# Peptides against a protein of PDB entry 3ESW, part 99

Target 1, 322 residues: chain A of PDB entry 3ESW
Amino acid sequence: NNIDFDSIAKMLLIKYKDFILSKFKKAAPVENIRFQNLVHTNQFAQGVLGQSQHLCTVYDNPSWHSIVLETLDLDLIYKNVDKEFAKDGHAEGENIYTDYLVKELLRYFKQDFFKWCNKPDCNHCGQNTSENMTPLGSQGPNGEESKFNCGTVEIYKCNRCGNITRFPRYNDPIKLLETRKGRCGEWCNLFTLILKSFGLDVRYVWNREDHVWCEYFSNFLNRWVHVDSCEQSFDQPYIYSINWNKKMSYCIAFGKDGVVDVSKRYILQNELPRDQIKEEDLKFLCQFITKRLRYSLNDDEIYQLACRDEQEQIELIRGKTQ

## One batch from the design tools (peptide; made by RFdiffusion4, then SolubleMPNN)

Design b2_p17_6_s2 (from b2_p17_6, 6 letters changed)
Fold by OpenDDE base, seed 4:
Structure b2_p17_6_s2 (fold): chain B 322 residues (1-322), chain A 17 residues (1-17)
Amino acid sequence: as target 1 above (322 residues)
Amino acid sequence: SELELRELIFKLREKYK
């Protein structure tokens, strides 16, 4: 029976699909035990789990998306996107349009919408008074601040008028649409929501060494793309290791469909010891959480995501999408 | 290597996608 090569290939791919899907079946009791033990015994694992419980799902809120879209100057954004898109001679409907959108959102967010806050302005003295502010430390939120998922409040005293100014570190991204100021945490939090509000596949990337950024999945580039709202950076994963000469140990991406160790994308030099967890345990942890996040998906959805994951893993190992 | 096999499967999938 002359089975043609195409038939063999198709049969192989069917069996491969079955194999992939088998990995995403409900966790065996032994895997659950391993997971529970890992989370209970390893603080880093517990931290990753805790972050996943929030970051993987919090941005998938349609009501928040509506509020975002109502708050942004969409006319300006799309005008600028259309202008740059047309300038480069692309046809309408190309997947590359989304890359232009993300680039404009980076521009808009940094230049027009959000403000970096090293120190707050004095509430009494008004604008451009941050230079007069002395940090007194941090405290817990008051009753009003607590309504907006505030974990800490930085306290500043004005050297000019002596009044106290509070800088709440809000974790509610809707509150950030009002305050329009913060540091890397607030920037990344709100920007992640903004990107999600445009229907994009987005991940929140946590770096252990006190930085955070985004990734978005570019359909044009067919990969996850580094996006840093603070830096107005698109597809520059090297900026931390190379440009900043930052020492890093872990970068973990959190998305609705999975948790991924993306350290290899960003840690190009000056790698710090990865001593917080065994590599095998971290791999297991991320896979286990990812598997749980996909439990409600059908086989085709699971397979498509697994194929995307595989491509990313190859990329992370090789350092380039071939 | 395992990686080479994974890459080949990836390429095969893309061809028959």
Scores: peptide ipSAE 0.420, ipTM 0.919, DockQ to the pose 0.880
Fold by OpenDDE base, seed 5:
Structure b2_p17_6_s2 (fold): chain B 322 residues (1-322), chain A 17 residues (1-17)
Amino acid sequence: as target 1 above (322 residues)
Amino acid sequence: SELELRELIFKLREKYK
């Protein structure tokens, strides 16, 4: 009898689904002990856990999404997206529209909405006075600044008028909609929220060597795509290692559905020692946190995410899935 | 290899999903 390859394939996929789902069952006591020991004994692991507790969930706020959408010039954004989509997008299918949206949001954010702030302007002298500002150091927030999740305030003195200007490093992204200025932290924080407000799958990528960016899951490309709001960059993961010649050790992506070591995507050369944690322990940690983030999901959701994870892992190993 | 198996499963899923 001719081997029914289709039947075998279907049966294999059923068994594969069962196998995948088995990995996402409640953690065994031994795994919990390993996790607890790791986060209590390894500072890097503790840091990753702490970041995950914030970054994986903070952007899933419907109230914030509404405020973002009310603040942005949606008419301009969609007009530009529609214009670019009309040129080439129809031939590629509907899923590419979201890629055009992200590209426009990058443009809009950098060009029209947000400002890089290396040093603040003098509050007394007015605009374009940052060149006259001398850093005096950092301090804790005052009573007003503390209302907006501010951990640090950079203090500057104007060389011209002698007055002090405060540059609060706000972590409240809603406050950033008002201030519209910052460095990579503020840029990535607010831009992550912006992307989330459009219903996109987004991860916050933390680099140990003092940079941060986003990843967006493109349904068109069927993969995670590098997105850097500071650089107006889409799908250019090489810019740090190659263009900047940046030395890096760790890049960790934080999303609502998981934590992933994405270092292989971005660290292409000049790799710094990965000595903060054992590779096996980091892998375990990311998997454990990811598993916890998915505890409330149903079997189908877990399976779909696990298949996406598998595709990404293949990509990270080979640089491609085909 | 394990990686080859993973790739085959991926391709199989893409065909039958």
Scores: peptide ipSAE 0.411, ipTM 0.915, DockQ to the pose 0.856
Fold by OpenDDE base, seed 3:
Structure b2_p17_6_s2 (fold): chain B 322 residues (1-322), chain A 17 residues (1-17)
Amino acid sequence: as target 1 above (322 residues)
Amino acid sequence: SELELRELIFKLREKYK
């Protein structure tokens, strides 16, 4: 009896697909109750939910994508990408082009487009005057600043001229295309939108210990890739734990298709206590939100995403799938 | 282990894509 191994393999994969799809069926009443109880009783869970309601959808705005693409020097960007692709990309396949694009966008954003702002320049004294600025504290936005999703405004006094300069912490990424400056929050916010504007699969990664970055899904590498616009970093998830010796407890990735605890990718040493939520509850929360984000998708889309999720989970448990 | 099974299914899926 010649066992057709290929037939068995195909049948197994069909059964596996059915099994995976069964997990993405409408939430049972018990799951809804568990979710509601969790977000009402656990502040960390409530925070994750609140972030997901914004970060998972805000960047999927075609009008914003158009504004971004009209604002960037696309000729320069693609010239540089094409130059690097012509050297190495033809041998490695077409999918590597997007990796070169992301690397160029990192370069362009940090070197040519956006500025780090510890302190603003004095509005009166002009450029390169930030060294003369003394922080006076923070206040709420004024009527103009409030138009651009501003939660807080840092206030500075110039030691040279005595004038007050306001540094609004804008959350509107379109306003950041104008201001061209910020800290990790503004950098990551606008850079996430930039990557999305090129049609890329991107997640916003929130770290509880006051840092944020991106992940890009590389079709070439067939995995999520660490991307930090502040550091011009591509595929260097170790930079925080190893290079910075940063202590961290949670890293949560937010994307249009899901919310994922990616802490294992970035927390390689100096792990802080994960005491904000039970591990099982966090896993449940992320899965529940992810399931909701996928309610409108068809079975094939759900299955493909679930397969990517599974690959990522394997990677996060064992490390780099060689 | 469950992990080993998951990895085998992954490898199988990649082969039959």
Scores: peptide ipSAE 0.410, ipTM 0.915, DockQ to the pose 0.863
Fold by OpenDDE base, seed 2:
Structure b2_p17_6_s2 (fold): chain B 322 residues (1-322), chain A 17 residues (1-17)
Amino acid sequence: as target 1 above (322 residues)
Amino acid sequence: SELELRELIFKLREKYK
């Protein structure tokens, strides 16, 4: 009996698809109870849930995408992308174009568009006066600042003129298109929206140790790629652990289609204790939220995403095979 | 290992796409 290996393989893949899809069915009552108990009893879990409710959906706003595209110098951006693509892109296929686009957006954003604001310039003394600014603390937003999803305003006094300058920490990315300044939070927030506005698959990565960045799903590389707008960095996940010698405990990625613990991608050394939640509970939490985010998707979409997830999990377990 | 099995399934899927 000649074993038809191709038929067996096809049947196996059908059964595998069914098995994968079965995991994405509506949560059992026991899973719902576990989830509810976890988010009510574990502060870290509650934080992850809260972030997911915002970060997984907020950037999927077509009106915001239009405003972004109207605000950016698209002619300059595409001119530069086309120039870089013309050098090497033809040899590597059409899918690499989006990698060049993201690299140009990183360049454009850091060099031409947005400004790092450790301290604000003095509103009275003008540009390049941040060196004269002394922090006085933080306060709540005023009535105008509150219109732009501002939770905190940092207050600075100018040592030269004595005037007070306010640095509102806006969470409205549309306001950030106007202000064009901030720290890692504002940078990542607006840059995430920018990438989304180009129709890219993007995740917001939250690090517990006060840094944030993006991941972009490269169709060319067929994986999630580290993207840090602050650093103009593409595919350099090691920069925090190795270059900065940063100590980290958790990196959680938030996207439209899922929440993923990506700590293994970024925490290469100097790992801090992961004591905020049990590993099994974190895994469960991320899977549960991901499952909810996919409830409206069809079986084929679910399966494709699950296959992508599996590839990522294999990558995260093995580490980057350099 | 479980990982090896997962990788084999991945390779199999890629072959029959």
Scores: peptide ipSAE 0.417, ipTM 0.919, DockQ to the pose 0.790

Design b2_p17_6_s3 (from b2_p17_6, 10 letters changed)
Fold by OpenDDE base, seed 5:
Structure b2_p17_6_s3 (fold): chain B 322 residues (1-322), chain A 17 residues (1-17)
Amino acid sequence: as target 1 above (322 residues)
Amino acid sequence: EELELRLLIEELRKKFK
């Protein structure tokens, strides 16, 4: 009998699916103990957990998505996307349209919408007075600032008029739609919400060495794509290590469906010691949190996500996109 | 070897998806 290799392959894939799904079953008592011990004894692990509890879910707010879409110039955005798509996109398929959308959102956000704020302008002297501002330090929010999830307020004194200007570091991305200014934290926070508001699969990437950016899952490229709103950068993961010569130790991606160590994508040279946690414990932690985030998903959803994860892991191991 | 197996499974998955 001719060996039906297709039938064998199908049976193998069924068993593979079962195997994958078995990894996402309820955590064993030993795994729970390991997790609890890790987050209680390792500060880095506790930090990753704390970030995951916020960053993985905070952007899944339909009310916020509506407010974002009502605030952005959608007519301009889609006009520009359509224009770029019409040049090259039709030959590449429909999925490329979303890549053009993300590229336009990067342009729009940096050029038209949001502003970098190294120092605030003086509230008394007006625009273009930031050069006159001297930092006095940071303090807690006042009663009004506290309404917008403000953890700290940077205080500046104007060298010209002597008045104090407050720069609240708002974590409420809806407030950032009003203020339209910030540093990498505010940029990444609001831009992550913006991308999510278009129904995109987005991760927030935290770098231990004081930078943050996004990743977008491109259906066209079939992979996670580096996205930095501050740099208007799309698919340039090398910019930090190579262009900036930045030294880095950890890059952790936080999304609704999982937490992933993406350090291998971004740390190409000048790697700092990874001494905050054992590699095996970090891998376990990310997998455990990911498993928890997927606890309510059905078997097909779990399997599809696990297949996507596997592709990413292969990419990260090989050091190149396939 | 593990990577090779993972790649083979991925190739099969792509063909029969």
Scores: peptide ipSAE 0.456, ipTM 0.921, DockQ to the pose 0.889
Fold by OpenDDE base, seed 4:
Structure b2_p17_6_s3 (fold): chain B 322 residues (1-322), chain A 17 residues (1-17)
Amino acid sequence: as target 1 above (322 residues)
Amino acid sequence: EELELRLLIEELRKKFK
């Protein structure tokens, strides 16, 4: 009897698909109870949930995408992309073009578009006066600043003229298109929106140890790629642990289709204690939120995303980018 | 062991995609 191994493999894959899809069905009452208890009893879990409620969906705004595309120098960007793409002898339409686009967007954003702001310039003394600024602390937003989702305003006094300068930490990325300055938070926020505006699959990565960056899903590399706008970095997840010798405990990625613990991608040495939540509870939390984000998707969409998730999980377990 | 099974399933999936 010629065993049709291909038939058996196909049947196995059908049953595997059914099994995967079964995990994405409506949460059982017990899972809902576990979730509610976790977010009510664990502050870290509550924080992850709160971030997911914003970061997973806020960038999926077509009106914002239009504003971004109207604001960027697209002619310059595409000119540079095309130039670098042509040098490497790739054919038009290759998936690798998007990697070139992201690399140029990193260059453009850091070199041409956005500015790092350690201290603001003095509003009275004008440009290049940040060296004269002394921090006085932080306060809540005023009525104008509050219109742009401002949570905190840093206050500075000019040592030269004595005037107070406000540096509002805007969370509205459209306002950041105007101000064109900030720190890692503003950089990552606006850059995440920029990447989304090009129709890319992007996640916002939050590190507990006061840094944030992006991940882009490269169709060419068929994986999530580290992207740090502050560092103009593409596919260098090691920079924090190795180059900076940074100690870290948690890195959580937030995207429209899920929340993922990506700590293993970035924490290569000097791992801090992961004592904020049980590992099993964090895994459950991320899966539960991810499941909720996918409730409106069809079975084929769910399955395709689950296949991507599986590839990523394998990568994270192995500690090797394939 | 779990990882090996997951890898095998992924290999099968890629082959029959």
Scores: peptide ipSAE 0.476, ipTM 0.928, DockQ to the pose 0.879
Fold by OpenDDE base, seed 1:
Structure b2_p17_6_s3 (fold): chain B 322 residues (1-322), chain A 17 residues (1-17)
Amino acid sequence: as target 1 above (322 residues)
Amino acid sequence: EELELRLLIEELRKKFK
């Protein structure tokens, strides 16, 4: 019997597709109960759920994308991208252009557009006066600040003039296009929106140890790529664990199509105890939220995303991000 | 073993894509 190996392989792939799709069917009652119990009883799980409800969808706003593109110097950006692409990009294929775009956006954002704000300048004394600012604490937003999703306002007193300067911590990324200053939270928030505005697949990565960054899905590299706007960093997931010698426990990526534990990509050494949730429960939680985010997708879309997920999971298991 | 199976399936998928 001439064994048609190609036929067997095709049949296997059909059954594999069916198996994958079966995982994305509506959750069984038992899974819903498990989910509800988990988020009710585990604070870390509740936190992940709460973040997913915001971060997975907030950046998918066409009106915001338009405002971003109208605000950025697109002529400068594309001029620089074209210049860098012309050096080496043609030999590596058209998909690499997007990598050059992300690299330029990192440069543009850090060098030309946004400012790090450890302390604000004094509103009275003017520019370069942050050295004279003493923190007095934080308070709630006033009526004007509250319009821009401001959770807290840091209060500073100028040692030179004695006046009070307010530093509102805005969560509205459109307001950040105006203020053009912040810390890692504001940087990552606005930069995530910027990347999304160019039609890119982007995830917001939350680290439990008080840092945040992005991931971009590179079609050229065919994987998720580390992107940190604060550091102007592209594809350097090791910077936290190795360069900073940072101790970390959890890194969770939030995107429109899923929530993924990406800790293995970034926690290369000095791992802190992962004691906030059982590993099986975290895996279940991320899969459950991901499943919900994909409920409106067709079978082909679900399958394509699941194949991408599988590649990422293999990458994370093998420890080969490069 | 599971990883090897997953890799094999991925290789097959790429071949017949």
Scores: peptide ipSAE 0.473, ipTM 0.926, DockQ to the pose 0.823
Fold by OpenDDE base, seed 3:
Structure b2_p17_6_s3 (fold): chain B 322 residues (1-322), chain A 17 residues (1-17)
Amino acid sequence: as target 1 above (322 residues)
Amino acid sequence: EELELRLLIEELRKKFK
């Protein structure tokens, strides 16, 4: 009897799909209890949950996408993308064009659009006066600043004129389109929205050691790609651990479809103690939040995302992205 | 062992997609 291996393989894949889909069914009472206990007893877990409630959904705003696209010089951007795409002569299809777009957006954002602000210029003395600014500390927002999701305002005194300059740390990315300046937080916040406005699949990556960046899902590379707007960096996840020799403990990615511990992608050396939560509890937490984010999706959407997740997990285990 | 099994399933999935 010739064993029909193709029939067996098809049956295995059907059962595998059913098995995967079964993981995304409504959480059992025991899982809900475990989740509630974890977020109530572990501060790190509570922080991850709180971040997920904001970062996973805030950038999925069509009105914001329209405002972004109206604000950017799209003619310049696409002209440059077309130019670089034509130079490389890659007949490798339409999917690679998006990688060129992201690279140009990195260039445009850093070189033409947004400014790094270590210290603000003096509001009275004008441009290039930041060297004369002395930090006085931070305070809460005033009535105007509070309209733009401002949690903190840095206060500076000018050593020349003695006037006070306020540097509001705005979290409203639409306000950042106006101010066009900030540090890593403002850069990553607005740049994440920019990428989302082009219809891209993007995650916000939070590092516990005071840095933030994003990831873009490249259809060409068929994986998540490191993107740092501050560094104009594309697909260089090693820059923090190797180039900066940065010590890190946790990197968590937040997207509309899931929350993922991506620490293995970025923490290549100088790993700090991961003592904020048990590894099994962090894994459970990320899976539980991811499951909740997918509750409204159909079986095919769930399965496709689960296959993408599996590929990423294999990548993270193997440690070979390049 | 788990990784090898996962890789085999992905290979099968790609072949029959």
Scores: peptide ipSAE 0.466, ipTM 0.925, DockQ to the pose 0.809

